# Peptides against a protein of PDB entry 2ODG: the designs that were tried, part 91

Target 1, 89 residues: chain A of PDB entry 2ODG
Amino acid sequence: MTTSQKHRDFVAEPMGEKPVGSLAGIGEVLGKKLEERGFDKAYVVLGQFLVLKKDEDLFREWLKDTCGANAKQSRDCFGCLREWCDAFL

## One batch from the design tools (peptide; made by RFdiffusion4, then SolubleMPNN)

Design b2_p27_1_s3 (from b2_p27_1, 15 letters changed)
Fold by OpenDDE base, seed 2:
Structure b2_p27_1_s3 (fold): chain B 89 residues (1-89), chain A 27 residues (1-27)
Amino acid sequence: as target 1 above (89 residues)
Amino acid sequence: EEEKKRKELEEEVERSKKLGEEAMKKA
């Protein structure tokens, strides 16, 4: 599947203190909801991704339940974190 | 407000821990 420029920008470098909204699939709406739940930085979502053992189904369901992400949004976010981890973890 | 936010975060952490335990069983 194709990736967005947002995805490519995220996976190209260490994430550092990037906001949660920098993750592919996470727009302003989802970002705000995640922030309200304590997930203000991309690395916090990364932490959850890792806690879930990088399992796609578990992560995407978690994201859906946590901020209401749809299938595309959760797919994009998962792919973003997976590829970032492949490069930097 | 700060106390409320802290409580909400603690609840989310607990939720995440439970999900992690489920992930361990699934993997």
Scores: peptide ipSAE 0.186, ipTM 0.711, DockQ to the pose 0.129
Fold by OpenDDE base, seed 3:
Parts: structure tokens; sequence; C-alpha cells
Structure b2_p27_1_s3 (fold): chain B 89 residues (1-89), chain A 27 residues (1-27)
């Protein structure tokens, strides 16, 4: 299916200091949980994505374990970071 | 080798989660 506008907005520019909630698939609920676990910035989640060598299964499992993300949320977040990296790494 | 690699990455993930929680306590 098509990506969200939130996804497109995120992948269009350097993420800088954007909050974790700016990631596609990360709403207010998941964002709050991630922040409580020390993942307050999008770049911290990017760090996890890179440490896991961009492995989809490992990343999505991490996200689920860390904030309770469902399959769609983890897929959207993974896709968001993957496309961002394709553009800026 | 693939299994070992995956295990090491999963271990890092777990350490990262704990580190994040500790970081919040320090803030």
Amino acid sequence: as target 1 above (89 residues)
Amino acid sequence: EEEKKRKELEEEVERSKKLGEEAMKKA
C-alpha cells in the first residue's frame, strides 16, 4: 500500500533533533513509551536500526519488545528508517 | 555463523534497552 504523509515528511529531510514521535508508525502512545525507555529522539532509534545492521526482523522485534509496537507500526517505522537511510546515508 | 551473528545482535539490543532506561534515570 501507499505510505503515509508522516512517512514522506520524515524521509524528505535530515532528521536532526526530531522527536521519536516523528517516525512513521510511532504515535503518541508508542512515542511516550519509547521516551520513557530513553529513546526520545528519532536518531536514537536510528542508532538501533544501524546497530542491527538494518535487519528488519531484529529491528521490528526490538521495537515490539521496547514499546509494544504491533506489526503495522513496526513495519511503518522500519520502512521509514530504511528509506531515510537510502536518501541520506 | 549467521546464528551467532543474530545472537550477538540480539544481545546488543537488550543492552541498548537497559542503557536507555538508565539514561532516563540520569536525566
Scores: peptide ipSAE 0.128, ipTM 0.661, DockQ to the pose 0.091
Fold by OpenDDE base, seed 5:
Structure b2_p27_1_s3 (fold): chain B 89 residues (1-89), chain A 27 residues (1-27)
Amino acid sequence: as target 1 above (89 residues)
Amino acid sequence: EEEKKRKELEEEVERSKKLGEEAMKKA
């Protein structure tokens, strides 16, 4: 499978203060839900990703439970954070 | 509003930490 341009744009540089909606798989609907829960920045979601020790199943389940992400959305978001971490952590 | 947002974030952070710990125990 190929990645989206959104994914490539995110993993290409330090995330800094990028909004949560900059993450691959996180559109307007999921972004709003995450923001309402305090996950307004991508780095906050990164924090949860790291708390879960980068475990795919745990993270994707958490994302589903937190904002209602479907399988593709959670997969895209996980892949985005994993590849970003591989490059910058 | 800033204080309210801070409190809401702190509550969610605590939730996230607990969920992470519990999830790891079940993994």
Scores: peptide ipSAE 0.212, ipTM 0.723, DockQ to the pose 0.100
Fold by OpenDDE base, seed 4:
Structure b2_p27_1_s3 (fold): chain B 89 residues (1-89), chain A 27 residues (1-27)
Amino acid sequence: as target 1 above (89 residues)
Amino acid sequence: EEEKKRKELEEEVERSKKLGEEAMKKA
């Protein structure tokens, strides 16, 4: 499997104040749902990723339950955060 | 309004944390 350009753009630099929609797998629909729940910035979702101890199954399940992410969306988002953390955390 | 939004975020974060803790207990 190959990553998207969106993934590569996200993992290449500090995330700073990037919106939640900048995460791979998070499009307009999921982004709006996350923002409505208070997850307006990518770093807030990162926080949840870390609270779940970077566990793929826990995070992907949480994302599905929180915004309705499908398998690909949750996988892309997880991979995005995992690789970002490997580079910058 | 800012305080209201902050409180809503805090409640959501707390919910998420608790769900995560419960999930980890099952793991």
Scores: peptide ipSAE 0.176, ipTM 0.695, DockQ to the pose 0.098

Design b2_p27_2_s1 (from b2_p27_2, 11 letters changed)
Fold by OpenDDE base, seed 5:
Structure b2_p27_2_s1 (fold): chain B 89 residues (1-89), chain A 27 residues (1-27)
Amino acid sequence: as target 1 above (89 residues)
Amino acid sequence: TLEEEKKLIEEGVEKAKKLLEEEEKKK
């Protein structure tokens, strides 16, 4: 699979307080829904990723259930967080 | 700094835990 520029931009540097919409796979629609559910920052979604022990199936299912992410969106988001963690954690 | 970054991540983990618990209670 290929990655987007959005993915590459995110994994290249510390995330700090970047909004949830900065994550690959998370556009305006999904971002708004995540924010409404309390996941307003990328580091909060990362928190969920870590709470789920970096499990792909659990995380992607959670993302789907939480904001209605489709398979591609959840895959992109998971990959984004996984690669960020590999680089910085 | 990376130290500040790690602190935010810790906060994110705690917030995620709370939000997850709240979501489970809504079921």
Scores: peptide ipSAE 0.575, ipTM 0.887, DockQ to the pose 0.861
Fold by OpenDDE base, seed 1:
Structure b2_p27_2_s1 (fold): chain B 89 residues (1-89), chain A 27 residues (1-27)
Amino acid sequence: as target 1 above (89 residues)
Amino acid sequence: TLEEEKKLIEEGVEKAKKLLEEEEKKK
């Protein structure tokens, strides 16, 4: 499998206060829906990822239920956060 | 800095927990 440049850009550095839309798999449509639910920063979505104990099925289901992410979008977002954590946590 | 990064992660965890609880109350 291959990753996007957006994924590589995110996992290459600390996320700081990057917006939620900087996450791989999260475009403008999904980003706006997440912001409406209070997930406006990437670190808040990371928080949810950690609260769910990095469980892929739980996280991807949550993302689908929260903003309507499809299988590829949720996979890309999960992979992005997993690899970021492996590098920085 | 690393300290600032860890602070944001902690804040993200707390905010996520709060948001999850609020969503559960709406159901």
Scores: peptide ipSAE 0.563, ipTM 0.884, DockQ to the pose 0.880
Fold by OpenDDE base, seed 3:
Structure b2_p27_2_s1 (fold): chain B 89 residues (1-89), chain A 27 residues (1-27)
Amino acid sequence: as target 1 above (89 residues)
Amino acid sequence: TLEEEKKLIEEGVEKAKKLLEEEEKKK
């Protein structure tokens, strides 16, 4: 499937201190919920992604349980982090 | 720099671990 411009913008450069809402699939609603749970920066969500050893099922289930992400949102977020890691890690 | 980026990622991993532990305590 195709990716969004938001996805392409994120994977094109180091993430630095970018907010969690800069991740593909994470809009304002999900972003605020993640921030309330302590995941305020994109690099913290990346940390969770790495703690789960890049496992798609585990990560997408975690994202759903943590902020209520639907299937498309969790897919977009996972794909965004996967491709970022392929480019920079 | 790349070094600063890697430092943030390491910090993110540690914070994620801590947050996960805190969530488990809420069960």
Scores: peptide ipSAE 0.580, ipTM 0.888, DockQ to the pose 0.871
Fold by OpenDDE base, seed 2:
Structure b2_p27_2_s1 (fold): chain B 89 residues (1-89), chain A 27 residues (1-27)
Amino acid sequence: as target 1 above (89 residues)
Amino acid sequence: TLEEEKKLIEEGVEKAKKLLEEEEKKK
């Protein structure tokens, strides 16, 4: 699978307090929906990813149900967090 | 720093757990 520049930019460094919109697959629309649900920082979505034990199906389903992410968006977001964890955790 | 990053990750996990509990209560 190919990755976006947004993905590469995110996985290249510690995420710190980056907004949720910095995650691959999460644009302004999805980002606002996530923020409305209390996920105001990328590290909170990472928290959810870890709570779900890095399970792809569970995470992608959660993302779809929470903000309406489509298959590509949820795939991109999951891959972004997985690769970030591989690099920094 | 790595310590600051680890702190944020821990906070993210705790917040995610809390948000999940809140969502379950809404159902």
Scores: peptide ipSAE 0.562, ipTM 0.884, DockQ to the pose 0.888

Design b2_p27_2_s2 (from b2_p27_2, 16 letters changed)
Fold by OpenDDE base, seed 5:
Structure b2_p27_2_s2 (fold): chain B 89 residues (1-89), chain A 27 residues (1-27)
Amino acid sequence: as target 1 above (89 residues)
Amino acid sequence: TLAEERKLIAEGVAHAKELMAKEAAEA
């Protein structure tokens, strides 16, 4: 599988206070829903990712349940955070 | 800086845990 430019842009540098919508797989629709649930920054979603011990199934299920992410969106988001962690954490 | 980044990540973890607990309580 290939990654998007959005993914590559995110994993290329520290995330700082980037909005949640900067994550691959998270567009305006999902981003808004995540923000409504308190996940307004990418680092908060990273926090959830880490709380779930980087478990793909748990994280993707959480993302689906939290904002309605489909399989591709959750996969893209998970991969984005995984690769970011591999580079910076 | 990396220090600032790590601080944000720690805050993100804390926030995520808090939100998870709140969601569980509300369910």
Scores: peptide ipSAE 0.673, ipTM 0.918, DockQ to the pose 0.878
Fold by OpenDDE base, seed 3:
Structure b2_p27_2_s2 (fold): chain B 89 residues (1-89), chain A 27 residues (1-27)
Amino acid sequence: as target 1 above (89 residues)
Amino acid sequence: TLAEERKLIAEGVAHAKELMAKEAAEA
């Protein structure tokens, strides 16, 4: 599977205070829903990712339940955070 | 800086835990 430019841009550098919408798989629609649920920054979603022990099934299910992400969106978001952690944590 | 990055990540973890607790309480 190939990655998007958005994915590559995110995993290339520390995330700092980037908005949640900067995550691969998270567009305007999903981003707004995540913000409404309190996940306004990418580092907060990373926090959830880490709380779930980097478990793919748990995280992707959480993302679906929280903002309505489909299979591709949740896969892209998970992969984005996993590769970011591999590079910077 | 790296220290600032790690601080934000720690805050993100704390925030996520709080949000999960709230969701569980509402269920």
Scores: peptide ipSAE 0.675, ipTM 0.916, DockQ to the pose 0.881
Fold by OpenDDE base, seed 1:
Structure b2_p27_2_s2 (fold): chain B 89 residues (1-89), chain A 27 residues (1-27)
Amino acid sequence: as target 1 above (89 residues)
Amino acid sequence: TLAEERKLIAEGVAHAKELMAKEAAEA
């Protein structure tokens, strides 16, 4: 499988205060829902990722329950955060 | 900076915990 340019752009540099919508798999619809639930920045979603001990099943299930992400969206988001952590954390 | 990045990550963890606790209490 391949990654998107959005994924590559995110994992290439520190995330700083990038909005949640900068994460791969998170478009305008999911981003808005996440923001409404308090996850407005990518680093807050990273926080949840770390709280769940980087567990893929737990994180992807959480993302589905929180914003309605489908399997591809949750996979893309998880992979984005995993690779970012491998590079910078 | 690296220090700022680490601070944001720590804040993200704290915020995530707070949000999940809030949702659990409301359920």
Scores: peptide ipSAE 0.671, ipTM 0.917, DockQ to the pose 0.891
Fold by OpenDDE base, seed 2:
Structure b2_p27_2_s2 (fold): chain B 89 residues (1-89), chain A 27 residues (1-27)
Amino acid sequence: as target 1 above (89 residues)
Amino acid sequence: TLAEERKLIAEGVAHAKELMAKEAAEA
Protein backbone atom coordinates (compact mmCIF):
# COMPACT_ATOMS: atom_id res chain seq x y z
CA MET B 1 0.00 0.00 0.00
CA THR B 2 1.06 3.56 -0.69
CA THR B 3 1.40 6.24 1.97
CA SER B 4 0.61 9.94 1.86
CA GLN B 5 3.10 12.75 2.07
CA LYS B 6 1.53 13.62 5.41
CA HIS B 7 2.39 10.14 6.65
CA ARG B 8 5.96 10.39 5.39
CA ASP B 9 6.42 13.80 6.96
CA PHE B 10 5.28 12.52 10.35
CA VAL B 11 7.36 9.34 10.47
CA ALA B 12 10.52 11.10 9.28
CA GLU B 13 11.27 12.92 12.55
CA PRO B 14 10.52 12.95 16.29
CA MET B 15 7.00 14.16 16.90
CA GLY B 16 7.73 16.47 19.82
CA GLU B 17 4.68 18.58 20.54
CA LYS B 18 3.08 18.29 17.11
CA PRO B 19 -0.68 18.78 17.18
CA VAL B 20 -2.99 15.79 16.86
CA GLY B 21 -3.86 16.96 13.36
CA SER B 22 -0.35 16.14 12.18
CA LEU B 23 -1.17 12.43 12.30
CA ALA B 24 -2.01 10.76 9.02
CA GLY B 25 -5.73 10.17 8.72
CA ILE B 26 -6.55 12.97 11.15
CA GLY B 27 -7.89 16.08 9.44
CA GLU B 28 -9.41 19.25 10.79
CA VAL B 29 -12.75 17.65 11.71
CA LEU B 30 -11.35 14.61 13.51
CA GLY B 31 -8.62 16.70 15.10
CA LYS B 32 -11.17 19.03 16.68
CA LYS B 33 -13.13 16.10 18.08
CA LEU B 34 -10.01 14.51 19.52
CA GLU B 35 -8.99 17.81 21.12
CA GLU B 36 -12.44 18.13 22.70
CA ARG B 37 -11.92 14.70 24.26
CA GLY B 38 -8.53 15.69 25.67
CA PHE B 39 -6.31 14.27 22.94
CA ASP B 40 -4.81 17.55 21.81
CA LYS B 41 -1.28 16.44 20.89
CA ALA B 42 0.02 13.62 18.75
CA TYR B 43 2.02 12.29 21.72
CA VAL B 44 -1.22 11.81 23.69
CA VAL B 45 -2.68 9.70 20.87
CA LEU B 46 0.63 7.82 20.83
CA GLY B 47 0.08 7.32 24.55
CA GLN B 48 -3.28 5.71 23.84
CA PHE B 49 -1.70 3.58 21.13
CA LEU B 50 0.88 2.30 23.63
CA VAL B 51 -1.66 1.79 26.43
CA LEU B 52 -3.57 -0.46 24.03
CA LYS B 53 -0.34 -2.43 23.47
CA LYS B 54 -0.18 -1.40 19.81
CA ASP B 55 -3.22 -3.58 19.10
CA GLU B 56 -4.64 -2.56 15.74
CA ASP B 57 -8.23 -3.62 16.34
CA LEU B 58 -8.42 -2.00 19.76
CA PHE B 59 -6.82 1.24 18.61
CA ARG B 60 -8.88 1.60 15.45
CA GLU B 61 -12.07 0.86 17.37
CA TRP B 62 -11.10 3.42 19.99
CA LEU B 63 -10.41 6.03 17.34
CA LYS B 64 -13.75 5.35 15.67
CA ASP B 65 -15.61 5.61 18.97
CA THR B 66 -13.73 8.72 20.07
CA CYS B 67 -13.85 10.91 16.98
CA GLY B 68 -15.88 9.03 14.37
CA ALA B 69 -12.94 8.02 12.20
CA ASN B 70 -13.81 5.83 9.23
CA ALA B 71 -11.90 2.72 8.21
CA LYS B 72 -9.39 4.54 6.02
CA GLN B 73 -8.74 7.28 8.57
CA SER B 74 -8.19 4.81 11.40
CA ARG B 75 -5.95 2.66 9.22
CA ASP B 76 -3.87 5.64 8.19
CA CYS B 77 -3.53 6.85 11.77
CA PHE B 78 -2.60 3.41 13.09
CA GLY B 79 -0.03 2.89 10.36
CA CYS B 80 1.45 6.30 11.00
CA LEU B 81 1.99 5.58 14.70
CA ARG B 82 3.24 2.04 14.08
CA GLU B 83 5.89 3.19 11.65
CA TRP B 84 6.88 6.09 13.88
CA CYS B 85 7.41 3.67 16.77
CA ASP B 86 9.46 1.35 14.57
CA ALA B 87 11.77 4.25 13.81
CA PHE B 88 12.00 6.01 17.17
CA LEU B 89 11.00 3.62 19.99
CA THR A 1 16.32 16.31 22.64
CA LEU A 2 15.82 12.57 23.03
CA ALA A 3 15.23 12.98 26.75
CA GLU A 4 12.56 15.59 26.13
CA GLU A 5 10.91 13.36 23.54
CA ARG A 6 10.80 10.41 25.94
CA LYS A 7 9.39 12.61 28.67
CA LEU A 8 6.56 13.74 26.41
CA ILE A 9 5.78 10.14 25.48
CA ALA A 10 5.59 9.19 29.16
CA GLU A 11 3.28 12.13 29.78
CA GLY A 12 1.16 11.06 26.82
CA VAL A 13 0.78 7.57 28.25
CA ALA A 14 -0.19 8.95 31.65
CA HIS A 15 -2.68 11.35 30.10
CA ALA A 16 -4.24 8.63 27.96
CA LYS A 17 -4.68 6.40 31.01
CA GLU A 18 -6.36 9.20 32.92
CA LEU A 19 -8.73 9.97 30.06
CA MET A 20 -9.58 6.29 29.70
CA ALA A 21 -10.39 6.05 33.40
CA LYS A 22 -12.62 9.13 33.24
CA GLU A 23 -14.53 7.80 30.26
CA ALA A 24 -15.02 4.46 31.98
CA ALA A 25 -16.38 6.18 35.06
CA GLU A 26 -18.85 8.18 32.99
CA ALA A 27 -20.13 5.13 31.12
Scores: peptide ipSAE 0.666, ipTM 0.916, DockQ to the pose 0.883

Design b2_p27_2_s3 (from b2_p27_2, 11 letters changed)
Fold by OpenDDE base, seed 4:
Structure b2_p27_2_s3 (fold): chain B 89 residues (1-89), chain A 27 residues (1-27)
Amino acid sequence: as target 1 above (89 residues)
Amino acid sequence: TLEEEKKLIAEGVEKAKELLEEEEKKK
């Protein structure tokens, strides 16, 4: 499959304190919902990704339940974090 | 720096764990 420029921009460098909305698949709508639930930074969502042991099904289900992400959005977000970890962890 | 990045990741893990516990209490 193909990736977006947003994905490529995120996985190219350390995330630091980038907002949650910088993650691929997370737009303004999903980002605001995540922030309301306490997931305000990309590194907090990465934290959740790691707590779930990088399990795709668990993470994507969590994202759906937490902010209403659809299949495409959750797939993009998961892939973004997976590839970031492959590069930096 | 790389050290700062690793620190943020650790903080993110702890915050995520806390948020999960809080969400479970609300259900």
Scores: peptide ipSAE 0.616, ipTM 0.898, DockQ to the pose 0.879
Fold by OpenDDE base, seed 3:
Structure b2_p27_2_s3 (fold): chain B 89 residues (1-89), chain A 27 residues (1-27)
Amino acid sequence: as target 1 above (89 residues)
Amino acid sequence: TLEEEKKLIAEGVEKAKELLEEEEKKK
């Protein structure tokens, strides 16, 4: 799949305490909604990703239900976390 | 460091579980 520079920047290094908005597919609108629901850091969304056992359907459905992400946004976010895990976990 | 990174990931997992539990209580 085609990836963005935002995706490449995220998967290139440890995430540390990067904000949730640093994830590919998560813009300002979705980021604020996630923060309001307690998912303020990228590592918390990664936590959700791992709790859901890296399942694409479960994660993308959760993201849609939690912040209103569309198909492209949820795909980009899932792919970002998957590739980060492949590199660092 | 790697240890700090793994610590944050563990905290993220725990926080995600707590938030998920809270959402289920609202349902």
Scores: peptide ipSAE 0.616, ipTM 0.896, DockQ to the pose 0.878
Fold by OpenDDE base, seed 1:
Structure b2_p27_2_s3 (fold): chain B 89 residues (1-89), chain A 27 residues (1-27)
Amino acid sequence: as target 1 above (89 residues)
Amino acid sequence: TLEEEKKLIAEGVEKAKELLEEEEKKK
C-alpha cells in the first residue's frame, strides 16, 4: 500500500512539539477531541503508543475509544508512529 | 536536538500514563 504525504512529512524528521493534528490519520475533528482529552501534542500520543508497548490492536482500540477514529484513521496513525519510531528510536 | 527529543518522549510517556489513570478514575 501507499502512504500519504502527511505521513511522509511526519516520519522524515523529529517530531518535537508538533501538534497532535500533525499525525497521519488525525484531522481537525479527531485532533480537537484528542486535545480535549489532554493529548494535545504528537509526543503525548507517541507516549501512549509506547505505554501500550507498540501493540497495534491496543493502540487502535484506544484511539477509537478516545476520539472516535475509524479503521483507516487509526491504521494511518499507528503506521505513522511505528515508522517514526523505526527511524528515530 | 536529540536530547530535547528524548525529553519530550519521556514527558509524553509520563503524561499518557497519568491521563490513563485519570480516565480509569472516571469510570
Scores: peptide ipSAE 0.612, ipTM 0.896, DockQ to the pose 0.886
Fold by OpenDDE base, seed 2:
Structure b2_p27_2_s3 (fold): chain B 89 residues (1-89), chain A 27 residues (1-27)
Amino acid sequence: as target 1 above (89 residues)
Amino acid sequence: TLEEEKKLIAEGVEKAKELLEEEEKKK
């Protein structure tokens, strides 16, 4: 499996208050939809990821239902958060 | 700092819980 530069940039450092759109797989369209639903920062989506106990199926389904993410987008986002957690949590 | 990072993560968890509960109420 390959990752994007966006993924590598995100997992390389603490996320702080980075916008939700900084997550791999989350572009402007999905980011705006997430923001409309209250998930305005990457750390809030991370919060959801943790609430779902890092379960891939649950998270990816949630992301799909919440912002319409396709399979690749949800995979990229999940992988981004998983690797970030492995590095910093 | 890493401490500030951990505080944000904790905040994110709580906010996510709240948002999830709100979404469930909408169903």
Scores: peptide ipSAE 0.610, ipTM 0.896, DockQ to the pose 0.874

Design b2_p27_2_s4 (from b2_p27_2, 10 letters changed)
Fold by OpenDDE base, seed 3:
Structure b2_p27_2_s4 (fold): chain B 89 residues (1-89), chain A 27 residues (1-27)
Amino acid sequence: as target 1 above (89 residues)
Amino acid sequence: TLEEEKKLIEEGVEKAKELLKEEEEKK
């Protein structure tokens, strides 16, 4: 499937201190819920992604349980972090 | 810099670990 422009913008450069809402699949609603749970920056969600050893099922289930992400949102977010890691780690 | 980027990633990993512990304590 195709990626969004938001995805392409994120994976094109280092993430630095970008907010969690800059991740593909994470809109304003999900972003606020993640921030309330302490995941306020994209690099903290990346930290969770790495703690789960880049496992897609574990990460997507975590995202659903943490902020209520649907299947597309969790897929987009996972793919965004996976491709960012491929480029910069 | 790349060093600063990797420092943030390390911080993110540690924060994620701590947040996971806090969530489990809520159960």
Scores: peptide ipSAE 0.582, ipTM 0.889, DockQ to the pose 0.870
Fold by OpenDDE base, seed 2:
Structure b2_p27_2_s4 (fold): chain B 89 residues (1-89), chain A 27 residues (1-27)
Amino acid sequence: as target 1 above (89 residues)
Amino acid sequence: TLEEEKKLIEEGVEKAKELLKEEEEKK
């Protein structure tokens, strides 16, 4: 699978307090929906990713149910967090 | 720093747990 520049930019460095919209697969529409649900920072979505034990199916289903992410968006977001964790955790 | 990053990760985990709990209570 190919990755976006947005993905590469995110996984290249510590995420710090980057907004949720900095995650690959999360644009302005999904980002606003996530923020409305309390996920205002990328590290909170990372928290959810870890709470779900890095399970792809559980995370992608959660993302779909929470903000309406489609298959590509949820795949991109999951892959972004997985690769970030591989690099920094 | 790495310590600051770890702190944020811990905060993220705790907040995610809280949000999941709130969503369950809202159902």
Scores: peptide ipSAE 0.575, ipTM 0.888, DockQ to the pose 0.889
Fold by OpenDDE base, seed 1:
Structure b2_p27_2_s4 (fold): chain B 89 residues (1-89), chain A 27 residues (1-27)
Amino acid sequence: as target 1 above (89 residues)
Amino acid sequence: TLEEEKKLIEEGVEKAKELLKEEEEKK
């Protein structure tokens, strides 16, 4: 499997206050829906990822239920956060 | 900085917990 440039750009550096739309798999449509639910920053979605104890099924289900992410979008977002954590946490 | 990054992560965890609780109360 291959990753996107968006994924590589995100996992290469600290996320700081990057917007939620900077996460791989999160485009403008999903980003706006997440912002409406209060998840406006990437670090807040990371917070949810950690609250769910990095569980892939739980996180991807949450993302689907929260913003309507499809299988590829939720996979890309999960993988992005997992690899970021491996590099920086 | 590392300290600022860790601070944001902590804030993200707390906000996520709060938002999750609020969503559960709406249902």
Scores: peptide ipSAE 0.577, ipTM 0.888, DockQ to the pose 0.883
Fold by OpenDDE base, seed 5:
Structure b2_p27_2_s4 (fold): chain B 89 residues (1-89), chain A 27 residues (1-27)
Amino acid sequence: as target 1 above (89 residues)
Amino acid sequence: TLEEEKKLIEEGVEKAKELLKEEEEKK
């Protein structure tokens, strides 16, 4: 699989207080829904990722249930967080 | 700094836990 420039930009540096929409796979639609559910920053979604023990199936299912992410969107988001963690945690 | 980054991540974990509980309670 290939990654997007958005993915590469995110995993290349500390995330700080970047908005949730900075995550690969999270566009305006999903970002808005996540924000409405309290997941307004990328680090909060990372928090959920870690709470779920970095489990791909659990995280992707959660993302789907929370904001309606499709398979590609959840895959992109998971991969983005996984690679970020590998680089910085 | 990385230290500040780690602090935000910790904060994110705690917030995620809280939000997860709230979502479960809504069911």
Scores: peptide ipSAE 0.581, ipTM 0.889, DockQ to the pose 0.867

Design b2_p27_3_s1 (from b2_p27_3, 10 letters changed)
Fold by OpenDDE base, seed 3:
Order: structure tokens, then sequence, then C-alpha cells
Structure b2_p27_3_s1 (fold): chain B 89 residues (1-89), chain A 27 residues (1-27)
């Protein structure tokens, strides 16, 4: 499958203080909902990803329940974090 | 398997929310 430029930009470097909206699959709408729940930085979502043991089904379900992400959005976000972890964790 | 995953998911959700609440209290 083809990745977005947003995905490539995120997985290419340490995430630092990047906002949650920098994650692939997380646009303005989902980003605002995540921020309202306290997930304002990408690294906070990374934390949840790690708490869920990097499990795809659990993470995508969590993201759906937390901000209403659809299948593509949750898949893009998961793939973004998985590949980032493979490179930098 | 599905039941166990659902239970783990709920615990993980709660843990994340509690951590965020704790951080807010510390500020």
Amino acid sequence: as target 1 above (89 residues)
Amino acid sequence: KEKEEKEFLEKAKEAGEKLLEKLKEME
C-alpha cells in the first residue's frame, strides 16, 4: 500500500513535541477530539499505543472509541506509530 | 480471546485517562 507524505514525514525523524495532528490518519476533527481528551501530543498517543502492547486491533479500537476514527484513519495512525517504533524505539 | 481483549482494552483506557488526570493535578 502507498503511504502519505504525512506518514513519511512522521516516521522519518524523532517525534519530539509534534502535535497529535501530525500523526497519519489524524486530521483536524480527530485531532481536536484527542486534544479534548488530553492527547495533545503525538507522544501521548504513542504512550497509549505502548500500553496496549502495540497491538493493532486493540489500538485501532481504542482510537475509534476515543475520537471516532474510521477504519482508514485508525489503520493509517497505527501504521504510522508502528513504523516509527520500528525505527526509533 | 475476544473477551480477554475487551477487558484489557478497558483497563488500558482507564490507565491512560488516570495518568492524564494525575499529570493535570501536578501542574
Scores: peptide ipSAE 0.118, ipTM 0.674, DockQ to the pose 0.111
Fold by OpenDDE base, seed 5:
Structure b2_p27_3_s1 (fold): chain B 89 residues (1-89), chain A 27 residues (1-27)
Amino acid sequence: as target 1 above (89 residues)
Amino acid sequence: KEKEEKEFLEKAKEAGEKLLEKLKEME
């Protein structure tokens, strides 16, 4: 499967203080919902990803439950974090 | 396995929420 430019931009460098909306699959709508729940930075979502031990099904279900992400959005977000971790963690 | 995964998911969700509440409380 092909990745988006947004994905490639995110996984190419340390995420630092990037906002949650910089994650692939996280648009304005989901970003605002995540921010309202306290997930304002990408690294906060990364934290939850790591707490879930990088498990795809658990993370995607969490994301769906937390902000209403659909299958594509959760897949894109998971893939983004997984590949970032593979490169930098 | 499904039961264990659900339990783990709920614990992880709760832990995350508690941490966020604590951070907000400290501000």
Scores: peptide ipSAE 0.122, ipTM 0.677, DockQ to the pose 0.108
Fold by OpenDDE base, seed 1:
Structure b2_p27_3_s1 (fold): chain B 89 residues (1-89), chain A 27 residues (1-27)
Amino acid sequence: as target 1 above (89 residues)
Amino acid sequence: KEKEEKEFLEKAKEAGEKLLEKLKEME
């Protein structure tokens, strides 16, 4: 599989205060829904990812339930956070 | 099993919601 430029940009550096929409798979529609639920920063979603012990199925299910992410969007978002964690945690 | 995973997911969701509620109360 190939990654998006958005994925590469996110995993290349500390995420700092990046908005939730900076995550791969999270466009404007999903980003707005996540922000409405209090997930305005990428690191808040990272927090949920870590609470779910970095489990792919649990995280992707959570993302689907929380903002309506489809399979590709949840896969891209999971992969983005997984590879960021591999690089920086 | 699937039941345990579902229960864990629900607990994790609840924990996240409680944390966000706590932050909201502090504003």
Scores: peptide ipSAE 0.122, ipTM 0.670, DockQ to the pose 0.109
Fold by OpenDDE base, seed 2:
Structure b2_p27_3_s1 (fold): chain B 89 residues (1-89), chain A 27 residues (1-27)
Amino acid sequence: as target 1 above (89 residues)
Amino acid sequence: KEKEEKEFLEKAKEAGEKLLEKLKEME
């Protein structure tokens, strides 16, 4: 599978204060739902990712439950955070 | 294994929500 430019842009640099919508797989619809749950910044989602021990199945399930992400969206988001962590954590 | 994953997921979700709630209260 190939990655999007959005993915590449995210994993290339420190996360900083990037909004949740900057995560690969998180568009406007999912972003708004996440923001409503308090996940307004990408680093807040990163926090949940880390609490879930970086587990793919657990994180993707959480994302689905939290904002209704489909399989591709959750996969893209997971991959984005995983590769970011591999580079910077 | 599936049960354990489900239990961990629920605990992790709850913990995250509680932390966010606490942070919101501090703002």
Scores: peptide ipSAE 0.120, ipTM 0.676, DockQ to the pose 0.111

